# Ledger of designs, part 56: peptides against a protein of PDB entry 5EG6

Target 1, 151 residues: chain A of PDB entry 5EG6
Amino acid sequence: RLRSQTVSTRYLHVEGGNFHASSQQWGAFYIHLLDDDESEGEEFTVRDGYIHYGQTVKLVCSVTGMALPRLIIRKVDKQTALLDADDPVSQLHKCAFYLKDTERMYLCLSQERIIQFQATPCPKEQNKEMINDGASWTIISTDKAEYTFYE

## One batch from the design tools (peptide; made by RFdiffusion4, then SolubleMPNN)

Design b1_p18_8_s3 (from b1_p18_8, 10 letters changed)
Fold by OpenDDE base, seed 5:
Structure b1_p18_8_s3 (fold): chain B 151 residues (1-151), chain A 18 residues (1-18)
Amino acid sequence: as target 1 above (151 residues)
Amino acid sequence: MKSGEVVPYLPKRIRKAK
């Protein structure tokens, strides 16, 4: 079967009660900063301030209220997630979402599905984990999204 | 980056049937 490839953008989206990656619709999500000791649950307390790499966050769909499990947002360098980066999160810089309390599981795009992908340890660099391209995300504020994705 | 509404996305090469 003859196939071709094209560059396209995939957006995190909620449809039919499930997370997926859409090429046509983007989802707006509240990113909430949590305390490091915050427990998993539908109800949670949020912190004010700038989000830093290494901190715990919640992504909540602004339309449906559906939320992902607690995530640790990590800085990405090439194809690796940095485990010890703690500077403020930079908009438009690639990042990864580690699923908290898992064995190196990251939020990942596979086809149209949002899955968990297990990162591979870097043998010679203990402060890095190898991720795939589907686990390297970009996030922008919704106010800037209108200028980026719409003319 | 401050807490607020964001759009998570990633540019990818998508294979299409020709």
Scores: peptide ipSAE 0.611, ipTM 0.860, DockQ to the pose 0.023
Fold by OpenDDE base, seed 4:
Structure b1_p18_8_s3 (fold): chain B 151 residues (1-151), chain A 18 residues (1-18)
Amino acid sequence: as target 1 above (151 residues)
Amino acid sequence: MKSGEVVPYLPKRIRKAK
């Protein structure tokens, strides 16, 4: 029996108070810039400005108000997250979301579930951590909602 | 992107084996 491989696009979505991946449904999120010293909580102080890699952000569902824990948005190079990148976030490039104050845990898509994936240190490249493809995300702005993804 | 910007979705392409 020959196996076929299909490609589908999944979207981060909130359902029943949980984050999951959906092929049919998508959620609109606010991305909020936080101070580096902002504590975790349901309430937080938002900063203005352009978001740069390495900064702390909150992703909040625009409808339900559900939020993920504080994240550090990091630039992705191939299968690695860059720890020292600090340029403005480019929505055309892949990014990773490090769960702040964890041991290299990243927001990850596994099948249809949102999980935490532990990155592996790169011994010879201290400015990088090895992630899997599931931990690589693409943020699409409102003006780029019709962007077509290529493999 | 700017703080407070609305992100409509975070797409992720998944390969499924049949």
Scores: peptide ipSAE 0.342, ipTM 0.697, DockQ to the pose 0.026
Fold by OpenDDE base, seed 1:
Structure b1_p18_8_s3 (fold): chain B 151 residues (1-151), chain A 18 residues (1-18)
Amino acid sequence: as target 1 above (151 residues)
Amino acid sequence: MKSGEVVPYLPKRIRKAK
């Protein structure tokens, strides 16, 4: 007999004072646009406007106020993060969250944990970094949280 | 996409043992 398995999507969630991934619960997060020169901290200045790839953002839990470090939102093409894309971020398109001021560290799902994954440079393409599937995210509005993607 | 409430998640289905 083969082991029983569950197939589901994973949502970013805050519980127990930390970020994790849940198959049933999802967190509502504010995505705040920051200036490129904004310093790290609990206090930050939010910019208005549409978010573009390559810009610095903060993800803040709407309930707890917990925030991830400053991130650069990057466009994803297949298994690569694009370093120089600057077009407007589109919902339901794949994106990656580079942890600012790190050596190619990206926000990544591993099992039920949120971890940092180090991307590998693309030897032949300096404007790309190789990421895994766990580092590829889709952003949707809260009213569409029940939307299901298929493998 | 504009600043506001969002839900980031993996778009793929994942498999785990029950």
Scores: peptide ipSAE 0.361, ipTM 0.704, DockQ to the pose 0.025
Fold by OpenDDE base, seed 2:
Parts: C-alpha cells; sequence; structure tokens
Structure b1_p18_8_s3 (fold): chain B 151 residues (1-151), chain A 18 residues (1-18)
C-alpha cells in the first residue's frame, strides 16, 4: 500500500498579531535591503539597488506593519543554504532567511507556526548549511502573485 | 530582484494525508 499524501502551499501571513503560515491566506510583505551594519530596530534605513544573496533584509507586513528581525537572505541548493553566494536574488528560486547574529537559525514553518530552525553545518562543505524543507522559501512579487493566484 | 512588496511561500509541499 502506498501512503496517501497531500500537496499544499503555505504562505507567510500575519494574523492576530502573530506570524504564521496559512494554506488559505497569503500576506504581502515589503522586503527592504539594509546595510550590513544596520542595527536592529523598528526604524531602519533602506538601501537602493538589487538584493543579492548574503545581504541583510527586513520583511515588514504591508497590512499590520509587523516586522521580522533582520535577516540574511541566502541561496538554497536542494536542502542546503549557501553561505557564500552573492549573485542577485531571483524571484521564484528557493531561498532561506537566516536570522542575523544567531547560531545558524533560519525562518521555518513548523505545524503552521513560524519558528526558528537551527541548521546543521555541512561536514564536507564549509560553504553550506543543511536546512529542512520548512526553511526553504520562495518569494514572488505581489503583481506576479496576483496574476498567478487569481484570475 | 529589487526591494519591494513580495509574497513569501512554501510551494507544493508533500505531506502525509490525515
Amino acid sequence: as target 1 above (151 residues)
Amino acid sequence: MKSGEVVPYLPKRIRKAK
């Protein structure tokens, strides 16, 4: 017997003052590029230009204004986060959000909750960290999302 | 990509059916 499986999509969302992942609702977030030396806070300076892997970003809910801590956006290859990739971020390509100044903690979905997941160092490749599938995100611009998700 | 408004999501994840 083959086990029954369900294919689903989870979206980052803010509800009731908390971050969660929803299969029914999606949230729109502003992704802001920050300086590498930008401090944590509600007020921050936004940089111009293309976002590259390895750079510091802020995710701010467009509706509530709630923000996640400073993140480093990293390129993902299979189930690994690349630590030294610095090419421009590509929409629809997998990425991971490392919580800046933590011990390999990544933004992760677990049981419809948003948590921090600690990545494991890759023993054979120092430029990679092993993450779970719940920490492998895809980002798309809202204009493209509206076209893709709505007729 | 440039800074802007985006939708973060986990696409087409396979889970055990309840």
Scores: peptide ipSAE 0.551, ipTM 0.815, DockQ to the pose 0.024

Design b1_p18_8_s4 (from b1_p18_8, 9 letters changed)
Fold by OpenDDE base, seed 4:
Structure b1_p18_8_s4 (fold): chain B 151 residues (1-151), chain A 18 residues (1-18)
Amino acid sequence: as target 1 above (151 residues)
Amino acid sequence: MKSGEVVPFLPKKIYRAK
């Protein structure tokens, strides 16, 4: 285990369901694996190894060093986030970032802003929550980092 | 993907700029 600290002491806070930082400020993220029982804090102990869906992670902006609150990375199937998937995270799979200890709030891109989007329960499948496209993310290689978005 | 890696995350619908 390694101790990690953000470069900046600032967290990305949510006010009115929105993060204050624009999505345009984000080039790439460090993704740190945490223990499931790791507390929120400026400093955190990270685990090494492959990240699996369902695990707790910290996203840290590679440019500013600012961190998001603790997230659970979840697998996406069509328009749903899976609550019980635990296979290794794949760059070819879509993922969603559940904000830990919230009522189904997910990290979402909306009109150049990073916001929280509240997922709705899936009526027929208890292990799934309905998300929108803005809450569905794709992990790509760094050589393909320049994209335009279709909204 | 391993812990500590630098990765870009993008929305579902994207087009490569170049």
Scores: peptide ipSAE 0.179, ipTM 0.605, DockQ to the pose 0.028
Fold by OpenDDE base, seed 3:
Structure b1_p18_8_s4 (fold): chain B 151 residues (1-151), chain A 18 residues (1-18)
Amino acid sequence: as target 1 above (151 residues)
Amino acid sequence: MKSGEVVPFLPKKIYRAK
């Protein structure tokens, strides 16, 4: 039987038109799959299907409709983001959110703020970028959270 | 994950055990 234990849970939420992080409260977000050639904008076309690493996604607040810029969801191995992983996204595996069309900028939790963190190229492996722990996330649904919290 | 799913939060660390 596969079980999970959550440590250092963070919640993404929108307040006053800004993105914040909280250890106690959460806002529900939609994760939308986009085409790789989708342009940045307030309106975008959502694709159906299962999300794979390397694909472009939008995180949209289910209540306010506020959205982050286009992100590329990348697989995480230890303290590195993998640039060429393309397997299906797992809710129990670490991931990183690369801000599309930036110089290695990733969505990062610092204190209680969501900031951009610039990853460093991995000198030994060109298919990896070095990130910090704040830039490593795990996406979990409500049912998975309940399973973790009640165990 | 499937496109359009709701994500309530992003845990920083999750350990898996079978």
Scores: peptide ipSAE 0.157, ipTM 0.614, DockQ to the pose 0.032
Fold by OpenDDE base, seed 2:
Structure b1_p18_8_s4 (fold): chain B 151 residues (1-151), chain A 18 residues (1-18)
Amino acid sequence: as target 1 above (151 residues)
Amino acid sequence: MKSGEVVPFLPKKIYRAK
């Protein structure tokens, strides 16, 4: 016999001092472009300009100020992260967040928690890594001057 | 998108059995 399934939307948010995923709750984050040589730390220098795939970014909770480690934002094709895409990031397309200086670790949703998922190299295509659905994100951005969000 | 933009949420489609 077949089981029915539901398609649901999950959101990134901060609760209890940690990053979580929720179907009901969400938070607003700053996405900051960094220099490729920017070191990890609580303080960092932000660059101006349009964000391109392959660049280094910081995600910072607008309410708590909590930040994730430095990430490389990568384009997603199906269940693969593209390693060499460099076009401007589009909120209409899926993306993946590679944790910089790790062994293919990506920001991933797992059982309401945000964890690291290790991608598998694509054997036939060196410019791709295989990720799971939990490591694929869709960005919806807004102008801070026009909209204010609260937790 | 531009550096410094506010991302209110990062939605994800998840399939879950009832």
Scores: peptide ipSAE 0.214, ipTM 0.631, DockQ to the pose 0.025
Fold by OpenDDE base, seed 5:
Structure b1_p18_8_s4 (fold): chain B 151 residues (1-151), chain A 18 residues (1-18)
Amino acid sequence: as target 1 above (151 residues)
Amino acid sequence: MKSGEVVPFLPKKIYRAK
């Protein structure tokens, strides 16, 4: 027996000291560019400039100041994360957030929770890793934000 | 996008059971 389902939009936000997904709540985040050799910590130095795929970034909640661990933003092609893409990050293009210094762990949405998902290597394409739909994100600029809240 | 820009949300399409 099939259960009736509908498609809804979820937004990343911080609640109760944790990252969550919600259809009603959203959080404004700063995306900070870091040096590739920047260490993990609550305090970090921010670089200026355009963000490129393959670079290290920090996502920081503008309200609470809560931050995710260091991430490498990677370009997505279909259901794969590209490991060698280095062009500027394009708005509205799908991307993935690799948790730095992990074994192919990516930021992933599962139900209402933000978790880590382990990507699978592509045997024939070493420059790609297979991710699930939950690990594929779309970054929308503030000028276009209002259009995504309506469904 | 530039370093320090505000990302208001990361939208995701999810199937929700009725």
Scores: peptide ipSAE 0.206, ipTM 0.623, DockQ to the pose 0.026; fails the geometry check

## One batch from the design tools (peptide; made by RFdiffusion4, then SolubleMPNN)

Design b1_p19_1_s1 (from b1_p19_1, 11 letters changed)
Fold by OpenDDE base, seed 2:
Structure b1_p19_1_s1 (fold): chain B 151 residues (1-151), chain A 19 residues (1-19)
Amino acid sequence: as target 1 above (151 residues)
Amino acid sequence: SKSNLGPLSESESSSVIEV
């Protein structure tokens, strides 16, 4: 017997010195645009300009200063990450965060944990990779936002 | 450029099966 599906919203958050997925608390993050050739590290140079899909970004917790590795922000269509989308990042669209220089690894939540999820190549569509729901994120700008997303 | 973004959210969907 099948019951109704349950939906639980979780948020990226930093607590206890690590990233986790919380149902009650959410973190605010600085998103920094980087050059495509920027090296990994705690020290990085921020590039001027508007953020587009396909560009390299750095996510930094505004409270703790903890950062994730360099990410490529990609547009999401259903359960696929688009590899060739290059339009401005929009709050109206889901996005995925590809861990740069990995084999199709994406930032993903699994219950309370933040993990890396390996996307599967999409058959017949070389410009797409199949991801799960946990790797699809929605970004909402806060009152502290210094960047306006395309709508 | 940078922005203070939040929340970064995702909705987990699960089905409950009665056995």
Scores: peptide ipSAE 0.071, ipTM 0.620, DockQ to the pose 0.106
Fold by OpenDDE base, seed 5:
Structure b1_p19_1_s1 (fold): chain B 151 residues (1-151), chain A 19 residues (1-19)
Amino acid sequence: as target 1 above (151 residues)
Amino acid sequence: SKSNLGPLSESESSSVIEV
């Protein structure tokens, strides 16, 4: 037997009460803007307005209602997360989801699992953190979107 | 306000295939 590597796209999906990565199935999610001082919890106050990089968000599965912890959505430049970007989030840009109040933990795809991956500081660039490819996400709007925050 | 978005995807991942 020979082994080879191939490129694939995997989607965040909720099944059986768990977040996982699927090549065939994907979930639709609400992305809720929170205040920066919003506490962690199942109940949260949603803020109005366009979502900008650096802001705190909640991702909630539209089908199951399962939510991830509070995240800070960050702009991605190649294989780095930008810490100080604050422009509006765009579907044309990749993003990373920093788990708020963690030591540089990011939402990451690892094979079929969704994990937390610790970013490495960029020694030469204090406004950047190095992430792996699995921590870079693409957001695509759906026809079910009530509101689009993209420019 | 909220956005209903999907899918969230990792755009490029490597998979090992046995042949």
Scores: peptide ipSAE 0.021, ipTM 0.599, DockQ to the pose 0.110
Fold by OpenDDE base, seed 1:
Structure b1_p19_1_s1 (fold): chain B 151 residues (1-151), chain A 19 residues (1-19)
Amino acid sequence: as target 1 above (151 residues)
Amino acid sequence: SKSNLGPLSESESSSVIEV
């Protein structure tokens, strides 16, 4: 019996009508900017503009059209999500996706599953929440489903 | 400036295989 553990990059993907994590397949997603007061729904009004941390977004699969619930995109600093960062989103920095109107739930990768991970408050820093590595995402540009925004 | 956003990934994920 052999037990091995490997470290690899995993990608958000849609398969069989579900969001999951894959090492071989990757999904392309549109990131749509919403108004802060936009209601949850399959149909939503997309706003023009440069996406900043702290804003509400929708992630939509470019192939299937499946969407996640409304998210707030937050800046990540090491093991923490920043609650008050409002600078422009950068592909050079990790981000976290807070599920709007939840108790600190974040979009998280766990093995092959996409789950919600509950962040813990940072007692010493009220503007931060502690997240795990699986809740830190990197945005990668693609020609398959490129979303362009302007400053 | 112009910025492009696309797929999302986790930089490191551990996989355990038992055979």
Scores: peptide ipSAE 0.023, ipTM 0.569, DockQ to the pose 0.103
Fold by OpenDDE base, seed 4:
Structure b1_p19_1_s1 (fold): chain B 151 residues (1-151), chain A 19 residues (1-19)
Amino acid sequence: as target 1 above (151 residues)
Amino acid sequence: SKSNLGPLSESESSSVIEV
């Protein structure tokens, strides 16, 4: 029995009107800061300022204009999402995207699919909930002039 | 801001051939 295994980085991408995970193609996305009370919709008001963990954001594909639902960007510590972190978002630091107004649902990469993954409460640490590795994202700015991440 | 989003963990693809 011969087993061949390949390991590759996958990227969030939009194709055919759908979000998916690609090993060959990557999408560039706008990250828009929203007010915490901003309603869901195609039209939204963008707020000025640096993005901090715990804030509401809208991810929009720069090419297609496709957008994900409102997300709360959360800091990741190991395999947990921090619920109370509010420091500036750091480039290359792990982050998670909580789907706003859901029961602990996070944006997750599963093979070629983008799914919602339900986090598990962390009984010992109420300010944390457990996520999988597929729900841990890295953000790389394509233009540092447009957004300065905390270093 | 424009950002490239990717997972921290790597994705795995495997093929099994029985001999």
Scores: peptide ipSAE 0.051, ipTM 0.589, DockQ to the pose 0.034

Design b1_p19_1_s2 (from b1_p19_1, 12 letters changed)
Fold by OpenDDE base, seed 1:
Structure b1_p19_1_s2 (fold): chain B 151 residues (1-151), chain A 19 residues (1-19)
Amino acid sequence: as target 1 above (151 residues)
Amino acid sequence: SKSNLGPLSESESYSVIEL
């Protein structure tokens, strides 16, 4: 018999002016779709439509208005981020957030902290980068989140 | 199934979760 350990679910949250991961509180975020050529900044122009993998997004806290830097949302296959996926992003599907204009840096959970983690190139698959589990996120609407986790 | 929840849009707010 193997010993198993349950890991608690963590939620992206803004507290004290910082992004962190909470086991008790969840943040509500707008995921804004940007043009690929949109510059970094607090002011940005959003696009209409459904978000696809490979597109540039801004995650903005609905309460505080605080935002992460520009991200490219990427599809995840096991422990790899796909660089060429372009289908619509579905809720509950694993995804990764590449920090735009960085050297393979991804939004990553480390205990209660939100950090950047550098992905490793996949030599034999140029369309993939290897990420850790902490860089694989799940997105769900706040309505469904309340139903699923606070029922 | 997971796909039945619909794609991400700007009309809704979302939770970002690490499971």
Scores: peptide ipSAE 0.576, ipTM 0.899, DockQ to the pose 0.043
Fold by OpenDDE base, seed 5:
Structure b1_p19_1_s2 (fold): chain B 151 residues (1-151), chain A 19 residues (1-19)
Amino acid sequence: as target 1 above (151 residues)
Amino acid sequence: SKSNLGPLSESESYSVIEL
């Protein structure tokens, strides 16, 4: 089993028109809730309400407007993504970002790069996929992030 | 605590962190 090694805290960031992971700078992102049937594109309709695991989201950089493809936010248990969790997404809880309509591709940190990493099925648990450490993220409000990591 | 921060919403901006 391949595992991502964390050298230091990394932050999803947009620089030079690309997503990357920075140890020094963090990006502020809106996490837009979409309808499950929303198509991929730069234009999309957002839904109101709290985001739940299993829902489709669009991560948009608040500064640059750069966006990732549609993602399904999934709950993480250890090094597995849960496929059927549907409770509200909590800040500071581990989560994974499944790239919608892919073969188990997840948003993943590899050194300083943001890549797609293919999860593997859990042989004994159909409701789980095995992810690496780099595919497990923590989300926190920017206000709280500043307090937690910079004060 | 984690539970006190509340769930994600569109009205807030967030940092996405790899720890």
Scores: peptide ipSAE 0.577, ipTM 0.897, DockQ to the pose 0.043
Fold by OpenDDE base, seed 2:
Structure b1_p19_1_s2 (fold): chain B 151 residues (1-151), chain A 19 residues (1-19)
Amino acid sequence: as target 1 above (151 residues)
Amino acid sequence: SKSNLGPLSESESYSVIEL
């Protein structure tokens, strides 16, 4: 008998010195808020406060200390990233991670790999860019993640 | 509701998930 299958939930994770996506393991990350003019590097100055859409952040693995390049966290509406949203980032709401100083490159899941995906401009909506499902992430606090997804 | 979890904070750690 044929059975319907769905794509399993995947988690951003660091293993073997690389970022990847795991169906079994999840990473805990600090999301550091940076100044808009902060330069790329291993050393950076963080700001206090709640993170808003449009702000620059650094994702740092709590276990390994490995970090992704500077990202701009953007609000997601359906399959589009909003370029002008500035409200506080809510947990469990879909978001996208734009790689700062790139031409519309977003952090994206492809199978088990983390890649960059180039978004397409929305012809009729200048404040939006079209992304794929792999570039739409959900963020949740680790305490809630453990409670919700622990097996 | 989703809004009850609060906004992202510098003081907490988070999981980043593809659903």
Scores: peptide ipSAE 0.571, ipTM 0.895, DockQ to the pose 0.042
Fold by OpenDDE base, seed 3:
Structure b1_p19_1_s2 (fold): chain B 151 residues (1-151), chain A 19 residues (1-19)
Amino acid sequence: as target 1 above (151 residues)
Amino acid sequence: SKSNLGPLSESESYSVIEL
């Protein structure tokens, strides 16, 4: 016998100069594609084209201009991040944001806070890292968001 | 269909959602 559970949708948002997760407000972000060798900084060169898994990106708030550190967007399979996926990122598919040049740190939701979560290696699957549900995100264009979640 | 939305690009803004 199974019981239904309520799911609370949270949105990445910038408020008061900080990234957080809101159930009320969603932020609009530009996802800038960077070269793999692009250094960290306020100024960066953006590449053209569709974003693929495994590529380096900068998430920039369209309102405040605030940005997260360089991230590698990775494909998610269940509760694992795939390290070798390279196909185009699909909207509404689960993905993870690896903080570049860290020891398996991923962007993670914890309550209303955005934190770093350290993924665990998969001993028998070298191309995967185990993440929690809070580190699995879904991306959708802002012009489609209302139709998808508030129709 | 999810596939009809297209892949991510710099030409659009996006919401990042935890479901």
Scores: peptide ipSAE 0.578, ipTM 0.898, DockQ to the pose 0.043

Design b1_p19_1_s3 (from b1_p19_1, 11 letters changed)
Fold by OpenDDE base, seed 1:
Structure b1_p19_1_s3 (fold): chain B 151 residues (1-151), chain A 19 residues (1-19)
Amino acid sequence: as target 1 above (151 residues)
Amino acid sequence: SKSNLGPLSESESSSVIEL
């Protein structure tokens, strides 16, 4: 019996003042590049330039202005987040969002919820951490995007 | 800005961010 697990695609969305996952509605977000030494806060200084993997970013809902904590955007290879990738972010590649100053916590979808998922170290590959599919994100540009990713 | 991430859990859902 082939267990075909159909993985449903969900979108990051803000509803009722909360981040959640939706199968029907999508939220548009601004992605802001920050300096690596930028402190956590409601106010932050946006840095100019193209976003590269390994850099610190802020995700801000275009409608509500709600923001996630500071994130490090990392390149994803299959089921692993790459810790040392530094090339420009591309919409052709999946990415993961490491929550800065945490123990390997990544932004993750769990059913209808947005949660943190703790990545597992790769003992044989120090430059990689194992993540699940819910922690792998695809970025799609919209007319509300302030940043143009490499395609 | 407000942040409201949930607690640690696991999921198998694929995810898309509209930016």
Scores: peptide ipSAE 0.017, ipTM 0.582, DockQ to the pose 0.024; fails the geometry check
Fold by OpenDDE base, seed 3:
Structure b1_p19_1_s3 (fold): chain B 151 residues (1-151), chain A 19 residues (1-19)
Amino acid sequence: as target 1 above (151 residues)
Amino acid sequence: SKSNLGPLSESESSSVIEL
């Protein structure tokens, strides 16, 4: 059996001081590596080094400077977020953004809105949480050299 | 350190044709 799939892509974007999802527009973002004990705030200290899954990050819009709350970037396996993956982040893999210090809340796309989606524990696999498709993101590099993704 | 990223995107299946 062969399966053909039509894919619609939505991009994270900032407009009017808010994060939203757009089919036509996208924002370029800085991803900043934070220390695991870094407090929430507009001011934060950026760590040196390459980003690995499981680490705390800040997503900051390169144009507006708007930032999301502290996130833990997690590797995605099918429709599950891996809680214990710690390898370097790759553009080739799906990722999820856990909102730090929440009860399994993940950054999620719902139509044109960016929301929080509560993951469901995986009963048989304690190191996984079940997420929906909207919580599975792909990091892609821009055509602009200044926004090349480095890993 | 910081990494410069392009768009963060989510891909949704809008239609599926099974052959």
Scores: peptide ipSAE 0.028, ipTM 0.621, DockQ to the pose 0.102; fails the geometry check
Fold by OpenDDE base, seed 2:
Order: sequence, then structure tokens, then C-alpha cells
Structure b1_p19_1_s3 (fold): chain B 151 residues (1-151), chain A 19 residues (1-19)
Amino acid sequence: as target 1 above (151 residues)
Amino acid sequence: SKSNLGPLSESESSSVIEL
């Protein structure tokens, strides 16, 4: 029986000095809360507090120290990013990472690559942007720096 | 890099974070 739809799970990982999407390995990342007016750079000031949707964050690999650009973490509903959600970030919900100061660019996987995906505005819903599943992330809290997953 | 893959994807992403 041919299934019309398949889903492949991949994990954000750093290897060989690059961000990539692995089906076997995942990296652990520090998520740092920033002020909304924090500038881009390797050096940044971390703010204390609970992270809410709509806030600016930095993702830093716990092993390599490599960091992504400043991101705004947004709540996901189906295949849409919510622009006005401001409740605390929950591991029970999917999220998306908007690249700050871009034209609707989101952190996305494409096969084994990590790319920027441009979201499409929702015509009838001003508080939503259309993303794909590759731009939808599940966050799991961990104390492990690196893990190999076997199915 | 930038890409427009459309609204559908066969991939789902997971990340682990330390809070």
C-alpha cells in the first residue's frame, strides 16, 4: 500500500562547523533571551526571565558555541506562524524561528540543509504567516549536549 | 541561504534546548 504522505523527522545539529539537519543526531542548544533592541553580533547581553512567543532569542550550540542570528520565536498553528501570540513558550506546542529584521524569513530545513524559508502572508488573517513543516520546530528540554538517535 | 519551498513539506524539525 502506497501512502500518499510521509513525514521525516530531522534534528538541528552542528557538525564540521556547519548547521545541518540530521535524522540520527541532534545538538543541544542554549536559548538565550535578548532585549528587543539588542543588536546582532557574537557578543550579546542575556536577559533573565521566562521566554514568551514574540520575544528575541539567540540559539547557541552547547558543544561548538556556534550561534544563529537573532530570532523571534513564534507559535505555530498547523502550517502558520502566529504573529501576535505572547504566551510562555511551551514544549507542547510547535514553534517557528523568524529571522529578525528580514522579510518573513524563517529557519527551515531542506533535506539535510538548514536554510531560510520565506513565509507567505495569509490573505484573510493578518496575524498569521504561511510556513511549511520544515520551518516548524519541536522544542525539547535536555541536559545532554549531543545525542545519537536510533530507530 | 534562502529558499521558497512552498506551503507543504514532508519534513518536520526537532530541536533540543537548555532553559
Scores: peptide ipSAE 0.019, ipTM 0.550, DockQ to the pose 0.025
Fold by OpenDDE base, seed 4:
Structure b1_p19_1_s3 (fold): chain B 151 residues (1-151), chain A 19 residues (1-19)
Amino acid sequence: as target 1 above (151 residues)
Amino acid sequence: SKSNLGPLSESESSSVIEL
């Protein structure tokens, strides 16, 4: 299933000091790699290197400087977040952002709002958690204003 | 790196916390 930008795509954006989802506007964000033991705070130490799934990251709006709490970036397979994937993050693959130190809370889009969504554990697959489509993200370069999804 | 993030679709959730 093909999803066009004009029909189904929304973007993470910051407006009025708040995170929201927009069909028309998009924000550019720095993705900073952190150490696994990095504490929550406005000031943080950025680690050098390629980001891998399972690592801790900070998303910071390039315009406003607004930041989300520490996240663990996880690989997405269909409607599940993988808990044990550790390969390099790719723009070609969907990802999910687990809010660190929460009970399975993921960064999620709901209409124009950005929310935390609680994933459901997979009873038969301990290395997976079930997420909804709103918690499945793609990462794109900021030089492109248009893109499409395939389902 | 600097990037933009987009989801596949909107969603409703049984357990929701606003950011």
Scores: peptide ipSAE 0.031, ipTM 0.593, DockQ to the pose 0.036

